Peptides against a protein of PDB entry 4U39. Designs and how they scored, part 39

Target 1, 302 residues: chain A of PDB entry 4U39
Amino acid sequence: SIKVIGVGGGGNNAVNRMIENEVQGVEYIAVNTDAQALNLSKAEVKMQIGAKLTRGLGAGANPEVGKKAAEESKEQIEEALKGADMVFVTAGMGGGTGTGAAPVIAQIAKDLGALTVGVVTRPFTFEGRKRQLQAAGGISAMKEAVDTLIVIPNDRILEIVDKNTPMLEAFREADNVLRQGVQGISDLIATPGLINLDFADVKTIMSNKGSALMGIGIATGENRAAEAAKKAISSPLLEAAIDGAQGVLMNITGGTNLSLYEVQEAADIVASASDQDVNMIFGSVINENLKDEIVVTVIATG

## One batch from the design tools (peptide; aimed at target 1 V263 D268 S284)

Design b2_p19_5 (made by RFdiffusion4)
Pose (drawn by RFdiffusion4):
Structure b2_p19_5 (pose): chain A 294 residues (1-190, 197-206, 209-302), chain P 19 residues (1-19)
Amino acid sequence: SIKVIGVGGGGNNAVNRMIENEVQGVEYIAVNTDAQALNLSKAEVKMQIGAKLTRGLGAGANPEVGKKAAEESKEQIEEALKGADMVFVTAGMGGGTGTGAAPVIAQIAKDLGALTVGVVTRPFTFEGRKRQLQAAGGISAMKEAVDTLIVIPNDRILEIVDKNTPMLEAFREADNVLRQGVQGISDLIALDFADVKTIMKGSALMGIGIATGENRAAEAAKKAISSPLLEAAIDGAQGVLMNITGGTNLSLYEVQEAADIVASASDQDVNMIFGSVINENLKDEIVVTVIATG
Amino acid sequence: VGEEFAKRNILFEALLVTL
């Protein structure tokens, strides 16, 4: 019983993307102050929060509103979250709802005893001062409210995509990366949560590599451990979760070769949750998701 | 292959899991 909660617009897209990618084994909840944007969520559960406060008009990039909106819907949320063994709280930070509400929601989930993993994107630098400041104040709050907070620096999306990909695609990739963040874990729980719990505090950074071809598992792992999303050296990690995903042609040679690359770059005595998952919709593509905690 | 990985404290390992 793991629930992925998209909070605000940032999470709304990630949840959509997760659903679009048929990420299995999770119950999705899209939470928004913005009734219009919420009605775009592909989530079976659409929770409008702050209906009294925002009248479906959203938080206006005011985290305080997203917060008050979440506090207003404190009871509706717990109801939706009760029974969750694990709650992914996925949101875009810098907004109102995502920045405000996610800590309220993630804290509720944490109080409910669920393993609360918040997976959020820090706004692109270009989103400006407000976005940056609010997310910083917001990411700070997400840390206090989750067991593990995987923060995806959107600015690093721009290092990864072609220098000329339009902004729309840059935001889109941030959504996918958020999806990639949650799927990277949720695919490994579809197992004692104390395992993953022992891996879940402090902040967390993740990396992703995607590769195709003859030497792809290593190419993917190398790209994953060196990825711009992953800002710090992995040897600094106390715990590392590794996810290897490929087609039905995923060999153990490829799997361990990538595991060896991730492992050598991590501390020797590091705790590790490692999985490889077969995605039939993949052909020659392979995706290594690496999440380091410490 | 697998040597560098086997040297680690592996809490959990899952291989070739099909969703």

Design b2_p19_5_s1 (made by RFdiffusion4, then SolubleMPNN; from b2_p19_5, 6 letters changed)
Fold by OpenDDE base, seed 4:
Structure b2_p19_5_s1 (fold): chain B 302 residues (1-302), chain A 19 residues (1-19)
Amino acid sequence: as target 1 above (302 residues)
Amino acid sequence: VGEEFNKKNILAEILLKKL
């Protein structure tokens, strides 16, 4: 089974966004130290961690409290993760719960033998230096605890949204990018398409790869496949070129009108931008909600 | 030479997953 764990406020918002977008074939778990915030989760499984430590009042933006809360609740986390083949750990880094608990939860998933993928955000620069420093520590701890860590730099989201975008919408877009990172992988396994991947294919690309970058491209019209692929490889979310990645996982998602020619055209563009020795795996997904849109998601590992 | 090799591998993988 595939489990998605939202950890803390940002992780829980991302999980809510996944549920609202009907991401299929995954089990949702919401984890928080704040009992009131946890009650707002749409996840089927809601787990309050560190109930003795925090009394449900949250971590006070302290990662050490988030860490200790997950350690207090280790057995409960283990039981919730038991039998998962793959675990996504999603969090907004820089806070208390997400930053501290996500590495502990990821380590528990990995120790259970699940393919453990972190999908996390760096805070916006406007959230202040303290959050950036806490996020850096949490990201470092996540790297040791996961097979692959996708890091989304929130400041790069500001390059893809209008300059007048309200702060609340910038956070919603961060939640959406977290959704796209999880869905871009989970759909390759769980959702039928023109080219399906098995779990072993994904495991080969993602097992013990460390840091990963994600690019996303969306396009419509006659050249939509080529445009979506070009946007994905040039995505502001890619802090580095795909050139030099050891592995590339590509998702080509379209509506019922997605052609094998469009899939091939998109794959050829991503391959041409990748190193010659790259292990590239691609899948295609049919999503009826996209109608005439193509979404290309690229995950570069190594 | 590299583009042709990458195209061949991608095409081979697509063909192998359809069999």
Scores: peptide ipSAE 0.006, ipTM 0.358, DockQ to the pose 0.161
OpenDDE base, seeds 1, 2, 3, 5: peptide ipSAE 0.000, 0.000, 0.000, 0.000; ipTM 0.339, 0.369, 0.224, 0.333

Design b2_p19_5_s2 (made by RFdiffusion4, then SolubleMPNN; from b2_p19_5, 7 letters changed)
Fold by OpenDDE base, seed 5:
Structure b2_p19_5_s2 (fold): chain B 302 residues (1-302), chain A 19 residues (1-19)
Amino acid sequence: as target 1 above (302 residues)
Amino acid sequence: VGEAFNKKNILYEGLLKKL
């Protein structure tokens, strides 16, 4: 089974966005120290952590409180994660609960033998230096606790969106990029396409790889596969080129009109931009909600 | 990939150890 755990406010917003976009084949768990915020989650499983420590009043933007809250609730987290083959831990880094609890939850998942993938954001620069510093500490702790850590730099989202984009829309786009990171992997396992991957294929690319970068490309029209692939490998979310990656996981998602030729064309473009010795695995997903769009997601590991 | 990520994080970790 695949489980997605949203940790703290940002992680729970991302989980809500995943549920709203009908991401299939995953179980959703919302974790928070704030009981009122947790009640607003759309997840089937809602877990309040650190009830004794916080009394449901949240972590006060303190990562140490988030950490201790997860440690207090270890047994409940273990029971919620039991029997998962794969666990996604999603959080907005820089806050109290997400930053402190996500590494603890990730370690619990890993200790249970699940393939543990972190999908987290760095805060925007405008959220201030304190949040950036807290996020850095949380990211370092996540690296030790996961098999693969995808880090989304929120400042790079501002390169994709209009400069006049309201602050609330920038956060919604961060939640959407977190969704795309989880869905881009989970769909390869849970959603059949033209080229199906098994869990062992994904595990080969993601086990003990440490930090990963994600690129996304979307295109329409006759050259949509090639354009989507080119956009993915040149994505602003890629803080580095993919040519230095040891492993590449590629998702090619299209509508019912997606052809094997388009899948091959997209895969060839990503392969040509990668090292010759790269272990590249690609899957194809059919999403009936996509009309003429192709979505290419590239995850570079190593 | 790891080196570019490590440089940004090391800069912040080095600042955190000094606070």
Scores: peptide ipSAE 0.040, ipTM 0.701, DockQ to the pose 0.019
OpenDDE base, seeds 1, 2, 3, 4: peptide ipSAE 0.026, 0.027, 0.025, 0.028; ipTM 0.670, 0.679, 0.675, 0.681

Design b2_p19_5_s3 (made by RFdiffusion4, then SolubleMPNN; from b2_p19_5, 7 letters changed)
Fold by OpenDDE base, seed 2:
Structure b2_p19_5_s3 (fold): chain B 302 residues (1-302), chain A 19 residues (1-19)
Amino acid sequence: as target 1 above (302 residues)
Amino acid sequence: VGEAFNKKNILYEQLLKKL
């Protein structure tokens, strides 16, 4: 089974976005120290952590409180994650609960033998230096606790949105990018396409790889596959070129009109931008909601 | 990927030790 665990406010907003976008084949778990915020989750499983420590009032933006809250609730987290083959841990880093609890939850998932993937954001620079520093400590702890850690730099989201985009919409786009990172991997296993991957294929490329970067490209029209692939490999979210990656996981998602030629064309573009010795795997997904759009997601590891 | 990531984290950890 695949489980997605949203940790703290940002992680729970991302989980809500996944549910709203009908991401299939995954179980959703919402975790928070704030009981009121947790009640707003759309997840079927809701877990309050650190009830004795915090009394449901949240972590007060302190990562040490988030850490201790997850440690207090370790047995409940173990029970909720038991029997998962794969666990996605999603969080907005820089806060109290997400920064402190996400590494603890990830370690619990890994110790249970699940393929553990972190999908986390760095805070925007405008959220202040304190949040950036807290996020760095949490990301360091996540890197040790996961098989693969996808880090989304929120400041790079500002390069793909209009300059007049309201702050609230920039946060919604961060939640959407977290959704795309989870869905881009989970769909390869859970959703049929023209080229299907199994869990063993994904495990081979993601197991003990450490840090990863994600690129996304979306296009329509006659050259949509090539354009989507080019956008993915040149994505502002790729803080480094993919040519230095040891592994590449590629998802090519299209509507019912997606052709094998388009899949191959997109794969060839990403392979040509990668190192010759790269371990590249690619899958295709059919999503009837995309109509004439193609979405290419690239996860670069190593 | 790992080197670029490590360089960013090291910079932030060095900044943390100065606070």
Scores: peptide ipSAE 0.081, ipTM 0.739, DockQ to the pose 0.018
OpenDDE base, seeds 1, 3, 4, 5: peptide ipSAE 0.027, 0.030, 0.062, 0.024; ipTM 0.679, 0.686, 0.720, 0.670

Design b2_p19_6 (made by RFdiffusion4)
Pose (drawn by RFdiffusion4):
Structure b2_p19_6 (pose): chain A 294 residues (1-190, 197-206, 209-302), chain P 19 residues (1-19)
Amino acid sequence: SIKVIGVGGGGNNAVNRMIENEVQGVEYIAVNTDAQALNLSKAEVKMQIGAKLTRGLGAGANPEVGKKAAEESKEQIEEALKGADMVFVTAGMGGGTGTGAAPVIAQIAKDLGALTVGVVTRPFTFEGRKRQLQAAGGISAMKEAVDTLIVIPNDRILEIVDKNTPMLEAFREADNVLRQGVQGISDLIALDFADVKTIMKGSALMGIGIATGENRAAEAAKKAISSPLLEAAIDGAQGVLMNITGGTNLSLYEVQEAADIVASASDQDVNMIFGSVINENLKDEIVVTVIATG
Amino acid sequence: SVQVFLVGTASEVLDKLRE
C-alpha cells in the first residue's frame, strides 16, 4: 500500500507522468488548491485542498496559502492517506501548493507511520527569486516532514537536455525526472520496509542515466552516477538505492556491470537497495536510477 | 517485473550478483 501524492502543480504533472508511464503498484492522489489544474490530473483521487480558502483558485505561489490550504484539509488528507505503508509526496517547490501543502501532507503521512519519501524539484534558477526563495523555505520544511527527501535540482535539467530545448520541454523534463524519481523507488516495491526505511535521513540526491546500444548498461550507469541531477559524490552517501530498468533483453551481465559501476563509486560498506526491473515497453533503452542518501 | 532485487552492503550485493 504505497501512495504517490502529487501536491500542487509540480506533483500534478509528475503523477500524470507516472500514470502516463503506467507506473504500477501505487495509488495516486493528486492534491491541489487549484481546482482547474487539479481536474487535469490523471489521478483517480483528486483532492482539492483549501477549497474554503482558495475556492479552487489555487494558492497563487504563496506557500503560506498552500499550507493553510493543506491544514484546512488536514482531515481529508489523513483519510486519504490512512492505510498507506509508504507515501511518496511529490511536488514542485517554489510554488504555493507544492511548496506549502507538501510538508503538511508529508508530515501527515509521516505521523500516519508511512514511510514518507518526498520527491520534489527545486525550481529552475530562471523561475526567479521568489520561486527560489520559497522552495528553499519549502525544501527546508519538506526535510522536517519526510523520512527521505529526494530533491531534484531543475537547474541541472538544463545541463542534461540539449542547450536549445525550449523552456516548455525543460519543465516537461523536470516532470519526468520527478516521475523518474518516484518510479525509481516505487518499481522496487511492486520486502521489509525497514530495509528501505533504513535507507530512508538527511536529504537525498538522485541521478539517472539512459543509454542504448552495445555498451549501454555501463553507459547508463556511468551517466547515472555522474548525472547533473546527482550533485554530490556518491562516496559521500551512507545509503544508495539503485534501480536498473531495461527491456526483456536485460541481461545480468548488463545488470551487474552497471551495479559494479555504481558500487565502485559508492563506499564499500554502503547499505544498498538494488533492483533491476524489466520494462516491456523498453527496447534497447536502459535506465539506471541511482538515489544516494548522505 | 523485477529481475533482481538485493539488499545489503555493496560487497554483499556484488557477491550475490557474481553467484

Design b2_p19_6_s4 (made by RFdiffusion4, then SolubleMPNN; from b2_p19_6, 8 letters changed)
Fold by OpenDDE base, seed 3:
Structure b2_p19_6_s4 (fold): chain B 302 residues (1-302), chain A 19 residues (1-19)
Amino acid sequence: as target 1 above (302 residues)
Amino acid sequence: MILVHLVGTAQEVLAALRA
């Protein structure tokens, strides 16, 4: 089974966004130290951690409280993650609960033998230096605890959105990018295709790869496949070119009018930008809600 | 619903899509 565990406020917002977008074939778990925030989760499984330590009042933006809260609730986390083949750990880094608890939860998933993927955000620069420093410590701890860590730099989202985008919409876009990172991988595994992907192939590309980069491209119109692919490989979210990657996961999602020609054109662009010997997983997904849009997601590992 | 899944080198994936 595939489990998505949202940790703290940002992780739980991302999980809510996944549920609202009907991401299929995954089980959702919401984890928080704040009992009031946890009650707003749409996840079927809701876990309050550190109930003795925090009394449900949250971590007070302290990562050490988030860490100790996860350590207090270790057995509950183990029970919730038991039997997962893959675990996505999603969080906004820089806060108390997400920064402190996500590495502990990731390590528990890894120790249970699950393929453990972190999908996390760095805070915006406007959230202040304290959050950036806390996020750096949390990201370092996540790298040791996961098989693959996708880090989304929130400041790069400001290059994709309009300059007049309200702060609340910038956070919603960060939650949406977290959703796209999880969904781009989970759709490749959880959705039946004409050619089934072996979970062993996903393990080969994602196991012990350390940091990964994600690019996203969206386009409409006659050249939408090529435009979406070009936007994905040149995405501001990619802190480096994909040509140095040891593994590439590519997802092409379109409406019911997605053609094999469009799929080939997008795949040719991404493959031509990749190393010739790269291990590639390619998947095409039909989503009836996209109508005329094509979404290309590229994840570069290694 | 997934239309196609392919695993291999970039060249193998492209060759399989063109076949």
Scores: peptide ipSAE 0.206, ipTM 0.816, DockQ to the pose 0.910
OpenDDE base, seeds 1, 2, 4, 5: peptide ipSAE 0.187, 0.182, 0.180, 0.187; ipTM 0.813, 0.801, 0.805, 0.807

Design b2_p19_7 (made by RFdiffusion4)
Pose (drawn by RFdiffusion4):
Structure b2_p19_7 (pose): chain A 294 residues (1-190, 197-206, 209-302), chain P 19 residues (1-19)
Amino acid sequence: SIKVIGVGGGGNNAVNRMIENEVQGVEYIAVNTDAQALNLSKAEVKMQIGAKLTRGLGAGANPEVGKKAAEESKEQIEEALKGADMVFVTAGMGGGTGTGAAPVIAQIAKDLGALTVGVVTRPFTFEGRKRQLQAAGGISAMKEAVDTLIVIPNDRILEIVDKNTPMLEAFREADNVLRQGVQGISDLIALDFADVKTIMKGSALMGIGIATGENRAAEAAKKAISSPLLEAAIDGAQGVLMNITGGTNLSLYEVQEAADIVASASDQDVNMIFGSVINENLKDEIVVTVIATG
Amino acid sequence: SVQVFYVGTASEVLANLKA
């Protein structure tokens, strides 16, 4: 019983993308103050929060509103979250709802005893000061409210995509990366949560590599451990979760070769949750998701 | 579908993979 909660617009898209990618084994909840944007969620559960406060008009990039909106819907949320063994709280930070309501929601989930993993994106630098400041204040709050907070620096999306990909695609990739963050874990729980719980405090950074071809598992792992999303050296990690995903052609040779690359770059005595998952919709593509905690 | 799944130290995971 793991629930992925998209909070605000940032999470709304990630949840959509997760659903679009047919990420299995989770119950999705899209939570928004913005009734219009919420109605775009492909989530079976659409929770409008702050209906009294925002009248479906959203938080206006005011985290305080997203927060008051979440506090207003404190009871509706717990109801939706009760029974969750694990809650992914996925949101865009810098907003209003994502920045404000996610901590409220993730804290509720944490109090509910669920393993609360918040997976959020820090706004692109270009989103400007307000976005940056609010997320910083918001990311700070997400850390106090989750067991593990995987923060995806959107600015690093721009290092990864072609220098000329339009902004729209840059935001889109942030959504995918958020989806990639949650799927990277949720695919490994579809198992004693104390395992993953022991891996879940402090902040967390993740990396992703995608490769195709003859030497892809290593190419993917190398790209994953060195990825711009992953801002710090992995040897600094106390715990590392590794997810290898490929087609039905995923060999153990490829799997361990990538595991060896991730392992050698991590501390020797590091705790590790490692999985490889077969995605039939993949052909020659392979995706290594690496999440380091420490 | 999961192909392999391991929890442990890096050395224990690699040992299990190479086993």

Design b2_p19_7_s2 (made by RFdiffusion4, then SolubleMPNN; from b2_p19_7, 8 letters changed)
Fold by OpenDDE base, seed 1:
Structure b2_p19_7_s2 (fold): chain B 302 residues (1-302), chain A 19 residues (1-19)
Amino acid sequence: as target 1 above (302 residues)
Amino acid sequence: MILVHYVGTAQEVLAALRS
């Protein structure tokens, strides 16, 4: 089974976005120290952590409180994650609960033998230095606790949106990018297809790879496949070229009109931009909610 | 629905795509 665990406010917002977008084949768990915020989760499983420590009032933007809250609730977390083959831990780094609890939860997942993937955001620069410093500590702790850690630099989201984008929309876009990171991988495994991906292949590419980067490309029109692929490999979110990666995961998602030619064209572009010896997983997914749009997601590991 | 999977090196994937 695949489990997605949202940790703290940002993680739970991302999980809500995943549920709203009908990401299939995964179980959702919402974790928070704030009982009121947790109640707003759409996840089937809602877990309040650190009830004794925080009394449900949240972590007060203190990562140490988030950490201790997860430690207090270790047995409950273990029970919720039990039997998972893969665990996605998603959080917005820089806060109290997400920053502190996500590494603890990730370690629990890893200790249970799950392939553990972190998908986290760095805060926007405008959230201030304190958030950035807390996020750096949380990311460092996550690196030790996961097999692969996808880090999304929120400031790079500002490069792909309109300069007049309201702050609230920038946060929503960050939630959407978190969704895309999880879905880009989970769809390759959980979505029924003509050819099933062996989970062993995913483990080979994602196990003990440390930091990963994600690029996203979206396009419409006649050359949409090529354009989406080019956008993905040149995405501001990557912060580096994909040719330095030890592993590449690529997802091509289109509507019911997605052709094999378009899939091959997009795959050729990404593979050609990668190191010749890189381990690559490629998959194509049909999403009936997409019309003339193609979405290419590239995850570069190692 | 997943239509196609490729697993291997980028070179192997390219070879498969171009065959």
Scores: peptide ipSAE 0.240, ipTM 0.829, DockQ to the pose 0.797
OpenDDE base, seeds 2, 3, 4, 5: peptide ipSAE 0.226, 0.211, 0.201, 0.233; ipTM 0.815, 0.814, 0.816, 0.823

Design b2_p19_7_s3 (made by RFdiffusion4, then SolubleMPNN; from b2_p19_7, 10 letters changed)
Fold by OpenDDE base, seed 1:
Structure b2_p19_7_s3 (fold): chain B 302 residues (1-302), chain A 19 residues (1-19)
Amino acid sequence: as target 1 above (302 residues)
Amino acid sequence: MILFYYVGTAQEVLDALRS
């Protein structure tokens, strides 16, 4: 089974976005120290952590409180994660609960033998230095606790969106990028197809790989496959070129009109931009909600 | 629905696609 755990406010917002976008084949768990915020989750499983420590009032933007809250609730977390083959831990780094609890939860997942993938954001620079420093500590802790850590630099989202984009919309886009990171991987595993990806292959590419970067490209029109692939490998979210990666995962998602030719074209572009010896997994997914769009997601590991 | 997937090196992918 695949489980997605949203940790804290940002993680739970991402989980809500995943549910709203009908990401299939995964079980959702919402974790928070704030009981009121947790009640707004759409996840089937809602877990309040650190009830004794916080009394449901949240972590007060203190990562140490988030950490202790997860430690207090370790047994509950273990029970919720038991039997998972893969666990995604998603959080917005820089806050209290997400920053502190996500590494603890990730470690619990890893100790249970699950392939543990972190998908987290760095805060925007405008959120202030304190959040950036807290996020750095949380990311460092996550790196030790996961098999692969996908880090999304929120500031790079500002390069993709319009300059006049409201702050609230920038946060929504961050939630969407978190969704895309999880879905880009989970769809390859969980979506039934003509040929199903072996989970063992995913484990080989993602186990003990440390930090990863994600690029996304979306395009429409006659050359949509090539354009989407080019956008993905040149994505502002990629803080480094994919040719330095030890592994590459690629998801090519389109509507019912996605052709084999388009998939091949997109795969050729990404593979050509990669190191020749890099271990690569690519898959194609049909999403009926995509009419004319092709979405290419590239995850560079190591 | 997944149409297909490939696992291998980038070069193997290219070779497969270009064959």
Scores: peptide ipSAE 0.328, ipTM 0.877, DockQ to the pose 0.763
OpenDDE base, seeds 2, 3, 4, 5: peptide ipSAE 0.319, 0.325, 0.321, 0.325; ipTM 0.874, 0.873, 0.871, 0.873

Design b2_p19_8 (made by RFdiffusion4)
Pose (drawn by RFdiffusion4):
Parts: structure tokens; C-alpha cells; sequence
Structure b2_p19_8 (pose): chain A 294 residues (1-190, 197-206, 209-302), chain P 19 residues (1-19)
């Protein structure tokens, strides 16, 4: 019983993308102060929060509103989250709802005893000062409210995509990366949560590599461990979760070869949760998701 | 399918396996 909660617009898209990618084994909850944006969620459960406060008009990039909105819907949320063994709280930080509400929601989930993993994007630098400041204040709050917070620095999306990909696609990729963050774990729980719990505090950074071809598992792993999303050296990690995903042509040769690349770059006595998952919708593509904690 | 520990790995390895 793992629940992925998209909070605000940032999470709304990630949840959509997860659903779009048919990520299995999770119950999705899209939570928004913005009734219009929420009605775009492909989530079966659409929770409008702050209905009294925001009247479906959203938080206006005011985290305080997203917070008060979440506090207002404190009871509606717990109801939706009860029975969750694990709650992914996915949101965009810098907003109102995502920045405000996610900590409230993730804290509720944490109090509910669920393994609360918050997976959020820090706004692109270009989103400006307000976005940066609010997320920083927000990311700070997400850390206090989750067991593990995987923070995806959107600015690093721009290093990854072609220098000329339009902004719209840059935001889109941030959504996918958020999805890639949650799927990278949720695919490994579809298992004693104390395992993953022992891997889940402090902040967490993740990396992704995608490759195709003859030497792809290594190409993917190398890209994953060196990825711009992954800002710090993995040898600094106390715990590392590794997810290898490929087509039905995923060989153990490829799997271990990528595991060896990720492992050698991690500390030798590191705790590790490693999985490889077959995605029939993949052909020659292989995706390594690496999440380091410490 | 189970997956062995990586080379040089001495830590707690939680083998989720090949799924």
C-alpha cells in the first residue's frame, strides 16, 4: 500500500507522468488548491485542498496559502493517506501548494507511520528569486516532514537536455525526472520496508542515465552516477538505492555491469537497495536510477 | 532472478533481484 501524492502543480504533472508511464503498484492522489489544474490530474483521487481558503483558485505561489490550504484539509488528507505503508509526496517547490502543502501532507503521512519519501524539484534558477526563495524555505520544511527527501535540482535539467530545448520541454523534463524519481523506487516495491526505511535520513540526491546500444548498461550507469541531477559524489552516500530498468533483453551481464559501476563509485560498506526491473515497453533503452542518501 | 553482490562490495546488499 504505497501512495504517490502529487501536491500542487509540480506533483500534479509528475503524478500525471507516472500514470502516463503506467507506473504500477501505487495509489495516486493529486492534491491541489487549484481546482482547474487539479481537474487535469489523471489521478483517480483528486483532492482539492483549501477549498474554503482558495475557492479552487489555487495558492498563488504563496506557500503560506498552500500550507493553510493543507492544514484546512488536514482531516481529508489523513483519511486519504490512512493505510499507506509508504507515501511518496511529490511536488514542485517554489510554488504555493507544492511548497506549502507538501510538508503538511508529508508530515501527516509521516505521523501516520508511512515511509514518507518526498520527491520534489527545486525550481529552475530562471523561475526567479521568489521561486528559489520559497522552495528553499519549502525544501527546508520538506526535510523536517519526510523520512527521505529526494530533491531534484531542475537547473540541472538544463545541463542534461540539449542547450536549445525550449523552456516548455525543460519544465516537461522536470516532470519526467520527478516521475523518474518516484518510479525509480516505487518499481522496487510492486520486501521489508525497514530495509528501504533504513535507506530512508538527511537529504537525498538522485541521478539517471538512459542509454541504448551494445554498451548501454555501462553507458547508462556511468551517465547515472555522473548525471547532473546527482550533484554530489556517491562515495559520500551512506545509502544508495539503485534501479536498473530495461527491455526483456535485459541481461544479468548488463545488470551487474551497471551495478559494478554504481558499486565501485559508492563506498564499499555502503547499504544498498538494488533492483532491476523489466519494462516491456522498452526496447534497446536502459534506465539506471540511482538515489544516494548521505 | 537473484543478482550477486557487486565486485568489491562489502556492505548490506538488498537484492531486489531481476523482476
Amino acid sequence: SIKVIGVGGGGNNAVNRMIENEVQGVEYIAVNTDAQALNLSKAEVKMQIGAKLTRGLGAGANPEVGKKAAEESKEQIEEALKGADMVFVTAGMGGGTGTGAAPVIAQIAKDLGALTVGVVTRPFTFEGRKRQLQAAGGISAMKEAVDTLIVIPNDRILEIVDKNTPMLEAFREADNVLRQGVQGISDLIALDFADVKTIMKGSALMGIGIATGENRAAEAAKKAISSPLLEAAIDGAQGVLMNITGGTNLSLYEVQEAADIVASASDQDVNMIFGSVINENLKDEIVVTVIATG
Amino acid sequence: TSIPKPKGFTGNFIDVGLV

